Peptides against a protein of PDB entry 5D63. Designs and how they scored, part 116

Target 1, 292 residues: chain A of PDB entry 5D63
Amino acid sequence: SLRRGIYHIENAGVPSAIDLKDGSSSDGTPIVGWQFTPDTINWHQLWLAEPIPNVADTFTLCNLFSGTYMDLYNGSSEAGTAVNGWQGTAFTTNPHQLWTIKKSSDGTSYKIQNYGSKTFVDLVNGDSSDGAKIAGWTGTWDEGNPHQKWYFNRMSVSSAEAQAAIARNPHIHGTYRGYILDGEYLVLPNATFTQIWKDSGLPGSKWREQIYDCDDFAIAMKAAVGKWGADSWKANGFAIFCGVMLGVNKAGDAAHAYNFTLTKDHADIVFFEPQNGGYLNDIGYDSYMAFY

## One batch from the design tools (peptide; made by RFdiffusion4, then SolubleMPNN)

Design b2_p19_1_s2 (from b2_p19_1, 7 letters changed)
Fold by OpenDDE base, seed 3:
Structure b2_p19_1_s2 (fold): chain B 292 residues (1-292), chain A 19 residues (1-19)
Amino acid sequence: as target 1 above (292 residues)
Amino acid sequence: SRVEELMREGLARLPEVLR
């Protein structure tokens, strides 16, 4: 079963992703196939999948950028019916915006079936060009047509997954206490995380004893990421991953405040020093407190 | 505990000039 989360949805046949054209919030904005750049934020190509309670394998798909939802135009079962962005809600009863998402016959990719029409999201003719039509099309769950098969690349983690990643890290103090602030987190590429750090003004901030030291830097980074998230995305129901830790050194004679994020595979954490923008597997401290 | 002591005394300070 597909988990709640943010996904980059890629065609199984050609290197195209499901893209909301221009990231527009206007009703009827075309959803199209578009090229993507790996290991970057593909701004118009991120979708929050929200599972519908008591409806097996059925979701709404909210575009992160626009805050609008994947919508089958008029809920028509006719092949070639447009798939667009449209205003909606996460737990709508509108069958135009309800999508049953299950594994395809290959066991790796998914098919996306409209709940009402029973047609499938189709990259028409497998067209790899930017702006290629995505439409509802007739099909079956067992058909091997790559036009209707999609890889769901998960771009987020749950709070439980983040907690598990922290628990696996060797640089956690025996007195560790963690505090979870949100339920689902978009995990940023390091390049994006670094850019937020640069734009925050922290690279130019001077360390000053007590009045602006390690805790101030770490909190400022957390605030900068939060603000970036609020300013960048119109969808709700998720946060941007950026943790704060307090740690003690092995000698037990010094403590430090720092940030952390998740590795690309979401299995581990990496430490971030907001005073210099460095990423480290070992920051020289064992965390006794974190919030994220 | 030592951790509590460190919390009371303050967090480690980095040099103004990074190594």
Scores: peptide ipSAE 0.027, ipTM 0.586, DockQ to the pose 0.064
Fold by OpenDDE base, seed 4:
Structure b2_p19_1_s2 (fold): chain B 292 residues (1-292), chain A 19 residues (1-19)
Amino acid sequence: as target 1 above (292 residues)
Amino acid sequence: SRVEELMREGLARLPEVLR
């Protein structure tokens, strides 16, 4: 079954993603096919899938940018019915906004069926052009039509997954205590993470003994990421991944505070030095405390 | 612990790779 998370949803037939036009939060905003750039944020193309309790394989899909939900217009079963962004809630009972998402016959892609109408999200005619119509359309689960098949590329991690990534890292001290602050984390590309760092002013910040040293830099980075998240996205129920660690060196006579994020495949952590913006696999310290 | 002492003493060390 599909896990709760943030997804980039790409058509199985053409290089087009499910896009909320202009990221608008207005009711009735068209959801369309649009080109995307790999390893980037793709601002209007991220969807938080929230599983509905006790309803098998059924989700709401919240656009991360707009905070609105994927909505089948009037819940109509007519082929060609518009799929739009519309105000809603994560655990709505409105069948216009409930989507059953299961594997297609190919075992890799998913189909997205409206819970009420039983029609499927369809990239009409497989049109790869920007702004191509996405609509509800008749179909079956076993049909191989790529117009109705979608890859769900997970762009987030659960707290458990983050915890597991940390646990796999060799630079964790035996006294390590981790504190999980949120449940689901959007994982940023390094380029975005770095840009936040740049925009924070930290590159120009002066290291000063005790008064503004490693812990200040690390916390300032986390604060900057938090603010960036709040300012960038209207959806709730997720955080932006940015950790803080305290570590001790091998000799046990020095300590450091630093940041960390996840690698692209979400399997490992990478350390980030907020004093210079560097990414390191080994920062020279073993973490005895983290919060993220 | 020594780690706790270091924490209380304050953090002021850069990684060796940055020195």
Scores: peptide ipSAE 0.023, ipTM 0.645, DockQ to the pose 0.080
Fold by OpenDDE base, seed 1:
Structure b2_p19_1_s2 (fold): chain B 292 residues (1-292), chain A 19 residues (1-19)
Amino acid sequence: as target 1 above (292 residues)
Amino acid sequence: SRVEELMREGLARLPEVLR
């Protein structure tokens, strides 16, 4: 079954993703097919899938940018019915905004069925052009029609997954204590993470003994990422991944504060030095405390 | 003991290579 998380949803037939047009929060904003760039933030193309309790394989899909939800217009079962962004809530009972998402016949892609109408999210005619219509369309779960098959590329991790990634890292001290701050985290590409770092002013910040040293840099980076998240996305129920660690060196005579994020495959952590913007697999310290 | 002291007291310093 599909896990709660943030997804980039790509058509199985053509290089097109489900896009909320212009990222607009207006009710009735068209959801369309649009090109995307791999390994980047596709701003209007990220969707938070929230599972509905006690309704098997059924979700709301919240656009991260607009904070609005995927909505089948009037819940109509007519082929060609518009799929739009519309105001809603994560655990709505409105069947226009409830989507049953299960694996397609190919075992890798998913189909997205409206809970009420039983029609499927369809890239009309498999049109790969920007702005191509996405609509509700008749179909079955077993059909191989790529117009109705979608890859769900997970762009987030749960707190448990982050915890597991940390636990697998060799640079964790035996006294390690971790503190989880949120439940689901959007994992940023390094390029985006670095840009936030640059925009924070940290590259120009001066190290000063105790008054603005490693812990201040690390916390400032965390704060910058948090602010970036709040300023960039209207959806709720997730955070932006950026951790803070305290570590001790092998000699046991020095400690350091630094940041960390997750690798592209979300399986491991990579350390980030906020004093120089560097990414390292080994920062020279073993972490005894983290919060993220 | 020294390690524990550093941890407890929150002594964190920039490595020399970053200076």
Scores: peptide ipSAE 0.027, ipTM 0.667, DockQ to the pose 0.089; fails the geometry check
Fold by OpenDDE base, seed 5:
Structure b2_p19_1_s2 (fold): chain B 292 residues (1-292), chain A 19 residues (1-19)
Amino acid sequence: as target 1 above (292 residues)
Amino acid sequence: SRVEELMREGLARLPEVLR
């Protein structure tokens, strides 16, 4: 079954993603097919899938940018019915905003069925152009039509997944204690992470003994990422991944505070030095404490 | 513990290459 998380949803037939037009929060904003750029933040194309308790394989889909929800207009079963952004809540009972999401017959892609109408989210005619219509359309679960097949590329990790990635890293001290602050984390591309770092003013910040040293840099970076998240997205129920670590060197005679994020595949962590903006697989310290 | 000591004192000691 599909896990709770943030997804980039791509058509199985053409290089088009489910896009909330202009990221608008207005009720009735069209959801359309749109091109995307890998390894970037596709701002209007990220969807938080929230599973509905006690309703198998059924979710709301909240647009991360607008904070509005995927909505089948009037819940109509008519082919060609508009799919729009509309105000809602994560655990709504409104069948217009409830989507059953299960694997397609190919075992890799998903189909998105409206809970009420039983029609499917369809990239009309498989149109790859920007702004192409996405609509509810008649279909079946076993049909191979790529117009109704979608890849759900997970852009977030659960706290458990993050914890597992940390646990696999060779630069963790035997005394390590980790503290989880949130439940689900959007993982940023390094380019975005770096941009936040640049915009924070940290590149121009001066190291000063104790008054503004490694811990201050690391905490400032985390604060900058947190603020970026709050300022960038209207959806709730997730955080932006940016960890803080305290580590001890191999000799055991020095310690350091630094940041970390996850690799692209979410399987590993990479260390980030907020004093110079560097990414390192080995920062020269073994972490004995982290919070993220 | 050594870790506790480093928590107190070691965080102020940065590698020379960091400015």
Scores: peptide ipSAE 0.029, ipTM 0.607, DockQ to the pose 0.074

Design b2_p19_1_s3 (from b2_p19_1, 8 letters changed)
Fold by OpenDDE base, seed 5:
Structure b2_p19_1_s3 (fold): chain B 292 residues (1-292), chain A 19 residues (1-19)
Amino acid sequence: as target 1 above (292 residues)
Amino acid sequence: SLVEQLMQEGLARLPSVLK
């Protein structure tokens, strides 16, 4: 079953992703096929899937950028019906915005069926061009048509997954205590994480004893990421992953405050030194406290 | 121990690696 999370949704047949055109929040904004770049944000192509309680395999899909929802125009069952962005809520009862998402016949991709119309999200003619029409179209769950098959690439982690990644890391102190601040986290590419760091002004910040030292750098980075998230995305119900750790060295005679994020596969953490923007697998400290 | 003190006092005693 598909879990709550943020997904990049890619066609199974061609290298095209489900894109809200121009990221516009206007009602009726076309959802189209568009090219994407791996390991980048793909701003208009991220969707928060929110499971509907007590309705099996059924979700709303909120565009992360616009805060609007995938909407089958008038809920029509006619083939070729437009799929658009439209204002809504995560737990709406509007069947135009309710999508049953289950595995396709190939066991890897998903099909996206409108709850009301029972038609499927279709990349019309498998068109790989930017701006290609995405529409509701007749189909069946067992049909192998790649026009209606989509890979859901998860771009976020739950707090539990983050916790598990931390627990697997060898640089965690036996006294470690973690504090989870949110439920779901968008995981940024390092390039984006670094850019936020640069834009924060931290590269030009001067270390000063006590008044602006390691803890200030680490917290400033987290604050910068938080602000970036708030300024960048209109959807709610998720956070941007950026952790703060306190650690002690092996000798037990020094401590440090630093950041951490998740690796691309979300299985591990990588440490980030906000004083120089470096990523390290071993920062020289074992964490006894984190919040993220 | 110093470690215990650092852990208990938290941020108040944390030195920066880059000085």
Scores: peptide ipSAE 0.023, ipTM 0.618, DockQ to the pose 0.133
Fold by OpenDDE base, seed 3:
Structure b2_p19_1_s3 (fold): chain B 292 residues (1-292), chain A 19 residues (1-19)
Amino acid sequence: as target 1 above (292 residues)
Amino acid sequence: SLVEQLMQEGLARLPSVLK
């Protein structure tokens, strides 16, 4: 079953993703096929899938950027019915915005079926051009038509997944205590993470003994990421991943505060030094505390 | 623990890498 999370949804047949046109929050904004760039944020192409309690394999899909929801126009079962962004809520009962998402016959891709109409989200004619129509279309779960098959590339992690990534890292002290602040985290590409760091002013910040030292840098970075998240996305129910750690060195005569994020595959953490913007697999400290 | 020891010895402060 598909997990709650933020997904980049890519067509199985052509290199197109499900895109909310212009990221507009207006009701009726077309959802279209659009090209994407791997390892980038793809602003208008991120969807928060919220599972509906007690309705098997059924979700709402909230566009992360606009905060609006994938909506089958009038819930019509006619082939070619527009799929648009529309205002909604995560746990709506409106069948226009409820999507049953299950594996296709190939076992890798998913099909997205409207709960009410039983039609499927279809990249019409498999058109790979930017702005290509995405519509509800007749189909079956067993059909192999790639127009209706989608890869769900997970762009977020749960707090549990983050916790697991931390737990298997070799630079965690035996006294480690972790504190989880949120439930679901968008994991940023390093380039985006770095840009936030640059925009925060930290590169120009002066280290000062105690008054503005390592902990201040680390917390300032986390604050900057939090603000970036709030300013960038209209959807709720997720955070942007940026951790703070406190660690001690091997000699046991020094401590440090630093940041960390997750690797691209979400399986591991990578340390980030907010005083110089560096990413390190080994920052020279073993963490005894983290919050994220 | 190591952390407790550091605190007892007054070494629990958090210096920068830019010492």
Scores: peptide ipSAE 0.034, ipTM 0.610, DockQ to the pose 0.075
Fold by OpenDDE base, seed 1:
Structure b2_p19_1_s3 (fold): chain B 292 residues (1-292), chain A 19 residues (1-19)
Amino acid sequence: as target 1 above (292 residues)
Amino acid sequence: SLVEQLMQEGLARLPSVLK
């Protein structure tokens, strides 16, 4: 069963992703196939899948950038019906915007079926060109047509998954208390995380005893990431992952405040020093407190 | 301990290791 989360959705046959054209929030904006760059944000190609209560394997798909929803035009079952972005809500009852998503016959990719029409999201003719048509098309769950098979690359973690990643890290103090602020987190590539850090002005900030020291740097970084999230994405129901930690050294005679994020595979945390922009597997402190 | 003290005093009392 597909988990709630943010996904990059890639065709199983060609290197093309489901893209909301120009990231436009206008009703009727085409959803198209488009090339992508691995390990980058791919701005118009991220989709928040929200599971519908009491409807098995069925979701709305909200474009993270535009805040609009994947919509089968007029709910038509005709092959070639346009799939567009359209205004909506996460728990809509509009069958034009409800998608049943289950594993394909190959056990790795998914198929995306419109709940009402029972047609499938199809990369028409398997066209790998930018702007290629994505449409509703007739099909079955068991056929192997790669035009209708999609890999769901999860780009987010739940708060529980983040908590688990922290718990398995060796640099956590026995007195650790963690405080979860949100439910689902987009995990940024380090390059993006670093760019936010640079744009925040922190690289030019001066350390000053107590008045602007480690805690101020760490909080400023979290605030910068939060603002970046709010300014960059129109969808709701998720946050951008950026944690704050308080730690103590092994000798117990020094403390520090710092940030952390998740590794690419989402299984571990990596520490981030907001005073110099460095990423470290060992920052020299064991965390006794975190919020994220 | 220092840890206990800092936890009671809050974030603003934490020293920076980097100068």
Scores: peptide ipSAE 0.029, ipTM 0.639, DockQ to the pose 0.110
Fold by OpenDDE base, seed 4:
Structure b2_p19_1_s3 (fold): chain B 292 residues (1-292), chain A 19 residues (1-19)
Amino acid sequence: as target 1 above (292 residues)
Amino acid sequence: SLVEQLMQEGLARLPSVLK
């Protein structure tokens, strides 16, 4: 079953993603096919899938940028019915905004069925052009039509997944205590993470003994990421991944404060030095405390 | 241990690797 999370949803037939046009929060904003760039944010193309309690395989899909929800216009079962962004809530009972998402017959892609109409999200004619119509269309779960098959590329991790990634890292001290601050985290590409670091002013910040040293840099980075998240996205129910760690060296005679994020595959953590913007697999310290 | 001491004394005891 599909896990709760943030997804980039890509057509199985052509290199197009489900895009909320212009990221607009207006009711009735078209959802369209649009090109995307791998390993980038793809701002208007991220969707938070929230599972509906006690309704198997059924979700709302909230556009991360606009904070609006995928909506089948009037819940119509007519082929060609518009799929739009519309105001809503994560646990709505409105069947126009409830989507049953299950694996297609190929076992890798998903189909997205409207809960009420039983029609499927369809990239009309498999059109790969920017702005191509996405609509509700008749179909079946076992049909192989790529117009209705979608890859769900997960762009986030749960707190549990982050915890697991930390736990298997070799640079964790035996006394480690981790503190989870949120439930779901958008994981940024390093390029974006670095850009936030640059824009924060930290590259120009002067190290000063105690008054502005390692802990200040690390916390400032986390604050910068948090602010970036708040300023960039209208959806709620997720955070931007950026951790803070305290670590001790192997000799046990020095300590440091630093940041960390997750690798592209979300399986491991990578350390980030906010004093120089470097990414390291080994920062020279074993973490005894983290919050993220 | 150093870790325990640092936890008790707070973040002010943490040195930067960059000086």
Scores: peptide ipSAE 0.025, ipTM 0.629, DockQ to the pose 0.094

Design b2_p19_1_s4 (from b2_p19_1, 9 letters changed)
Fold by OpenDDE base, seed 1:
Structure b2_p19_1_s4 (fold): chain B 292 residues (1-292), chain A 19 residues (1-19)
Amino acid sequence: as target 1 above (292 residues)
Amino acid sequence: SLVEQLMQEGLARLPEVLK
């Protein structure tokens, strides 16, 4: 079963992603095919999949940017019915906004079936052009039509996955205690993480003994990421990943506060020094405490 | 150890020791 999370949804046939046009929150905004850039945010193309309790393989899909939901217009079963953004809630009972998502016959891609109409999300004619129509279309689970097959690239991690990534890192102290603040985290590309750091003013901040030292830098970075998240996305139910760690050096005579994020494959953590914007696999400290 | 001391004193005292 597809896990709860944030996904970039890409067509299996052509290099096109499911895009909410202009990221608009207006009811009836077209959902269209659009080009994307790998390893970037792709602002209008991120979808939070929320599983519906007690309804197998069924989700709402919330556009991260607009906070609106994927909606089959009037729930119509006619081929070519528009798929739009529309206001909704994560656990709605509106079948226009309920999507059964299961693996296709190829075992890698998914198909997205409207719960009510039983039609499938279709990139009409496999059109790879920007703004190409995405519509409900007749189909079956077992057919190989790439117009209705989608790769779900997970852009987030659960708190459990983050915890596991930390646990396998060699720079964790035996006394480590972690505190989980949220349930699901959008993982940013380093370029975006760095841009937030730059925009925060931290590059120009002066280190001062105790009054503005390592812990202040680390907390300021986390606050900046939090604010960026709140200002950038209208969807709820997720956070932006940015951890704070306290660590001790090998000699046991010095401690430091720093940040960390996850690697591209989400399997490991990488340390971030908010005093200089550097990414390090080894920051010279073993963490005894983290919150994220 | 430093870590043990910091744990005993609580998080509020960490800024006194951290670089």
Scores: peptide ipSAE 0.036, ipTM 0.609, DockQ to the pose 0.104
Fold by OpenDDE base, seed 2:
Structure b2_p19_1_s4 (fold): chain B 292 residues (1-292), chain A 19 residues (1-19)
Amino acid sequence: as target 1 above (292 residues)
Amino acid sequence: SLVEQLMQEGLARLPEVLK
């Protein structure tokens, strides 16, 4: 029942996340425990979980940065078998790269079982140090060992979830039409979103009637986010969330083009003014059209 | 209405102060 999405995977016992060492795309790159910083990108620690059709609760896990997949070395069932990054495909039949992910007995964390070997992803000895070994290890679904329990912090939204967040916002016009461009979206922290805005050159851009006005600013921001995504990540099958809206004011005598993103909890949208880099809960317009 | 016009034609017909 785990949803397709991008996850930051954190150990239930210690403040350590599943990390692809150095973000390397080389076959056999160690997957290790590593510290993380909340509310940041954590570049080497993001994993796209792709559900396998007709195989219950089973996924591939693609590292977002490297584009390689979580792989149990030789599919061995021996305790201590290395878990590495390895080239693969989202819908592989290779059992070394297939992971059954279900709730643990505590009802909050998950366990990650290799489909073939039936061993579990284990933070060896619960070691909280950077570079600690992650390995396949014997276990059961019902045991309480925190070395094999993981929190899946979802860092993305589906198009349907984004659509729902928009729909419940009070600044949406009754005539609203939304156009969905992708299926799954990585949601950026505001600090990252702002940095992309700064790097785009938009802070120094001059407003000019028609030739470079609100729609140009809004589209330029979306283009900048798209380019940032393409340049930053090797995995496919997702986009970076950045929307464009057209809105009309309450008086019905003015219109504007602007951007929007999602709040930290992904439940709501927040508006972004690309002409000044401001975030607003109320931008003064009700959206009648969006694409994202 | 303005919204209906905008849905049909976009923002192109609005003066600069309305955009």
Scores: peptide ipSAE 0.069, ipTM 0.766, DockQ to the pose 0.119
Fold by OpenDDE base, seed 3:
Structure b2_p19_1_s4 (fold): chain B 292 residues (1-292), chain A 19 residues (1-19)
Amino acid sequence: as target 1 above (292 residues)
Amino acid sequence: SLVEQLMQEGLARLPEVLK
C-alpha cells in the first residue's frame, strides 16, 4: 500500500509529471502533464498523499506549492472530466477529492481512481507536451494503458525512516540521543540545500569564539531551512529535512555542531558543514545528540 | 561522562579538516 508522503507522480508511458498549472491556488486550476527535471525541486509537481482512515488505499492529494487538492470536477464519471486543483482538507469526505491509489497490473506503477466516480486519472492521449490535459477517464484496474499508470516517486521521509538512516550511520556515538521534531520531511536535493545555505548569509558569517561558533552556524542553517519551507510551500503537515548534530571526535578532546541531511535514496545521512557549505560522509565527529 | 566533560570545558571547536 502507498505510504503517507510527498510524491512526484510521473506517467508510466511518457516523461510527464502531474503538474498544477502555475502552482495557482485558485479553484479550478488545471492539473496538467508537464515535463520535469530529475533531481530538482519540481515546484508545482509535488503532492502530499494523506491516507484516509478506515478507507482502504484512499487518499487526498494536496499540492505542496498551492495547498489545494486534486479534484475531479463535479465528480463526474464522464470521460474527459477535468481534474483540477481545488480548496479542501486532508481528511475531507468530498468524493471529488478522494482518490483510491493502488498498484497497476504491472506491479510497479499505480493507478489513481476517483473514489466516487470510479474513473481514473488519465494523461489524455498520452500527450507528452507541457500543459497536456489530465482528466478522469473510464478504465479498469487491470488495463495496461499507460495513460492511466503513474509512478509515485517518494520525495519525503517519515521521522521513523530518518531515525533508521541515522541508526545505520557509523559516525554515531554510543551516548547518542535523537529528538524528532516533525513527522514527515521533504528531502531536498543538495543544490537546493546549498542555495538555502547561501541565501542565509552564513557564507559571509564570521566564526567567533563562543559568541558565534559551530552551534550558531548549525542552528542558523536549520532556521534558514525552516523559513525557506514556510515561505515556499502552502501545504501543511510536513517539514523540510535539516538536522542538527552535536558530536565528539575520536580522541575525545573536541566537540562540534553541524548539520545533516539525507542521501537521494533516503537510506543514509550525509553531514553538512554550515561553516563552509561542504557535504561529507565523515565529518570527523561521532554524534551524541541530534534534533531534526 | 566524556560528553559532559567536553561540554563543561567548552570544547566545541572546528574540526581538524577545517583548520
Scores: peptide ipSAE 0.021, ipTM 0.624, DockQ to the pose 0.076
Fold by OpenDDE base, seed 4:
Structure b2_p19_1_s4 (fold): chain B 292 residues (1-292), chain A 19 residues (1-19)
Amino acid sequence: as target 1 above (292 residues)
Amino acid sequence: SLVEQLMQEGLARLPEVLK
């Protein structure tokens, strides 16, 4: 079963992703196939899948950038019906925006079926060109046609997953208390995380005893990431992952405040030193407190 | 321990200890 989360949705046949054209919030904006760059944000190609309560395997798909939803035009069952971005809500009852998402016959990719029409999201003719038509099309769950098969690359973690990643890290103090601030987190590539750090002005900030020391740097980074999220995305119901930790060294005679994020596979945390922009597997401290 | 002391004294203790 597909979990709630943010996904990059990639065609199983060609290197094309489901893209909301120009990231536009206008009703009727075409959803198209578009090239993507691995390990980058791919701004117009991220979709928040929200599971519908009491409706098995059924979701709304909110474009992260535009805040609009994947919509089958007029809910038509005709092959070739346009799939567009359209205003909506996460828990809508509009069948035009409800999608049943289950594994395809190959066991790795998914098919995306409109709840009402029972047609499938189709990359028409498997066209790999930018702007290729994506439409509702007749099909079955067991067909092998790659035009209707999609890989869901999860780009976010739940708070529980983040908590688990922290818990298994060897640099957590026995007295650790964590405080979860949000429910779902977009995990940024390090390059993006670093760019936010650079743009925050922290690289040019001067360490000053007490008045602007490690805690100020760590909180400033958290604030910068939060602002970046608010300024970058129109969708709601998620946050950008950036944690703050307080830690004590092994000797117990020094403490530090720092940041952390998640590794690409979301299985582990990596520490980030906001005073120099470094990523470390071992920052030299064991965390006794975190909020994220 | 340092951590226990920090917890007892609250976050106001941090500027004295954190680097």
Scores: peptide ipSAE 0.028, ipTM 0.585, DockQ to the pose 0.105

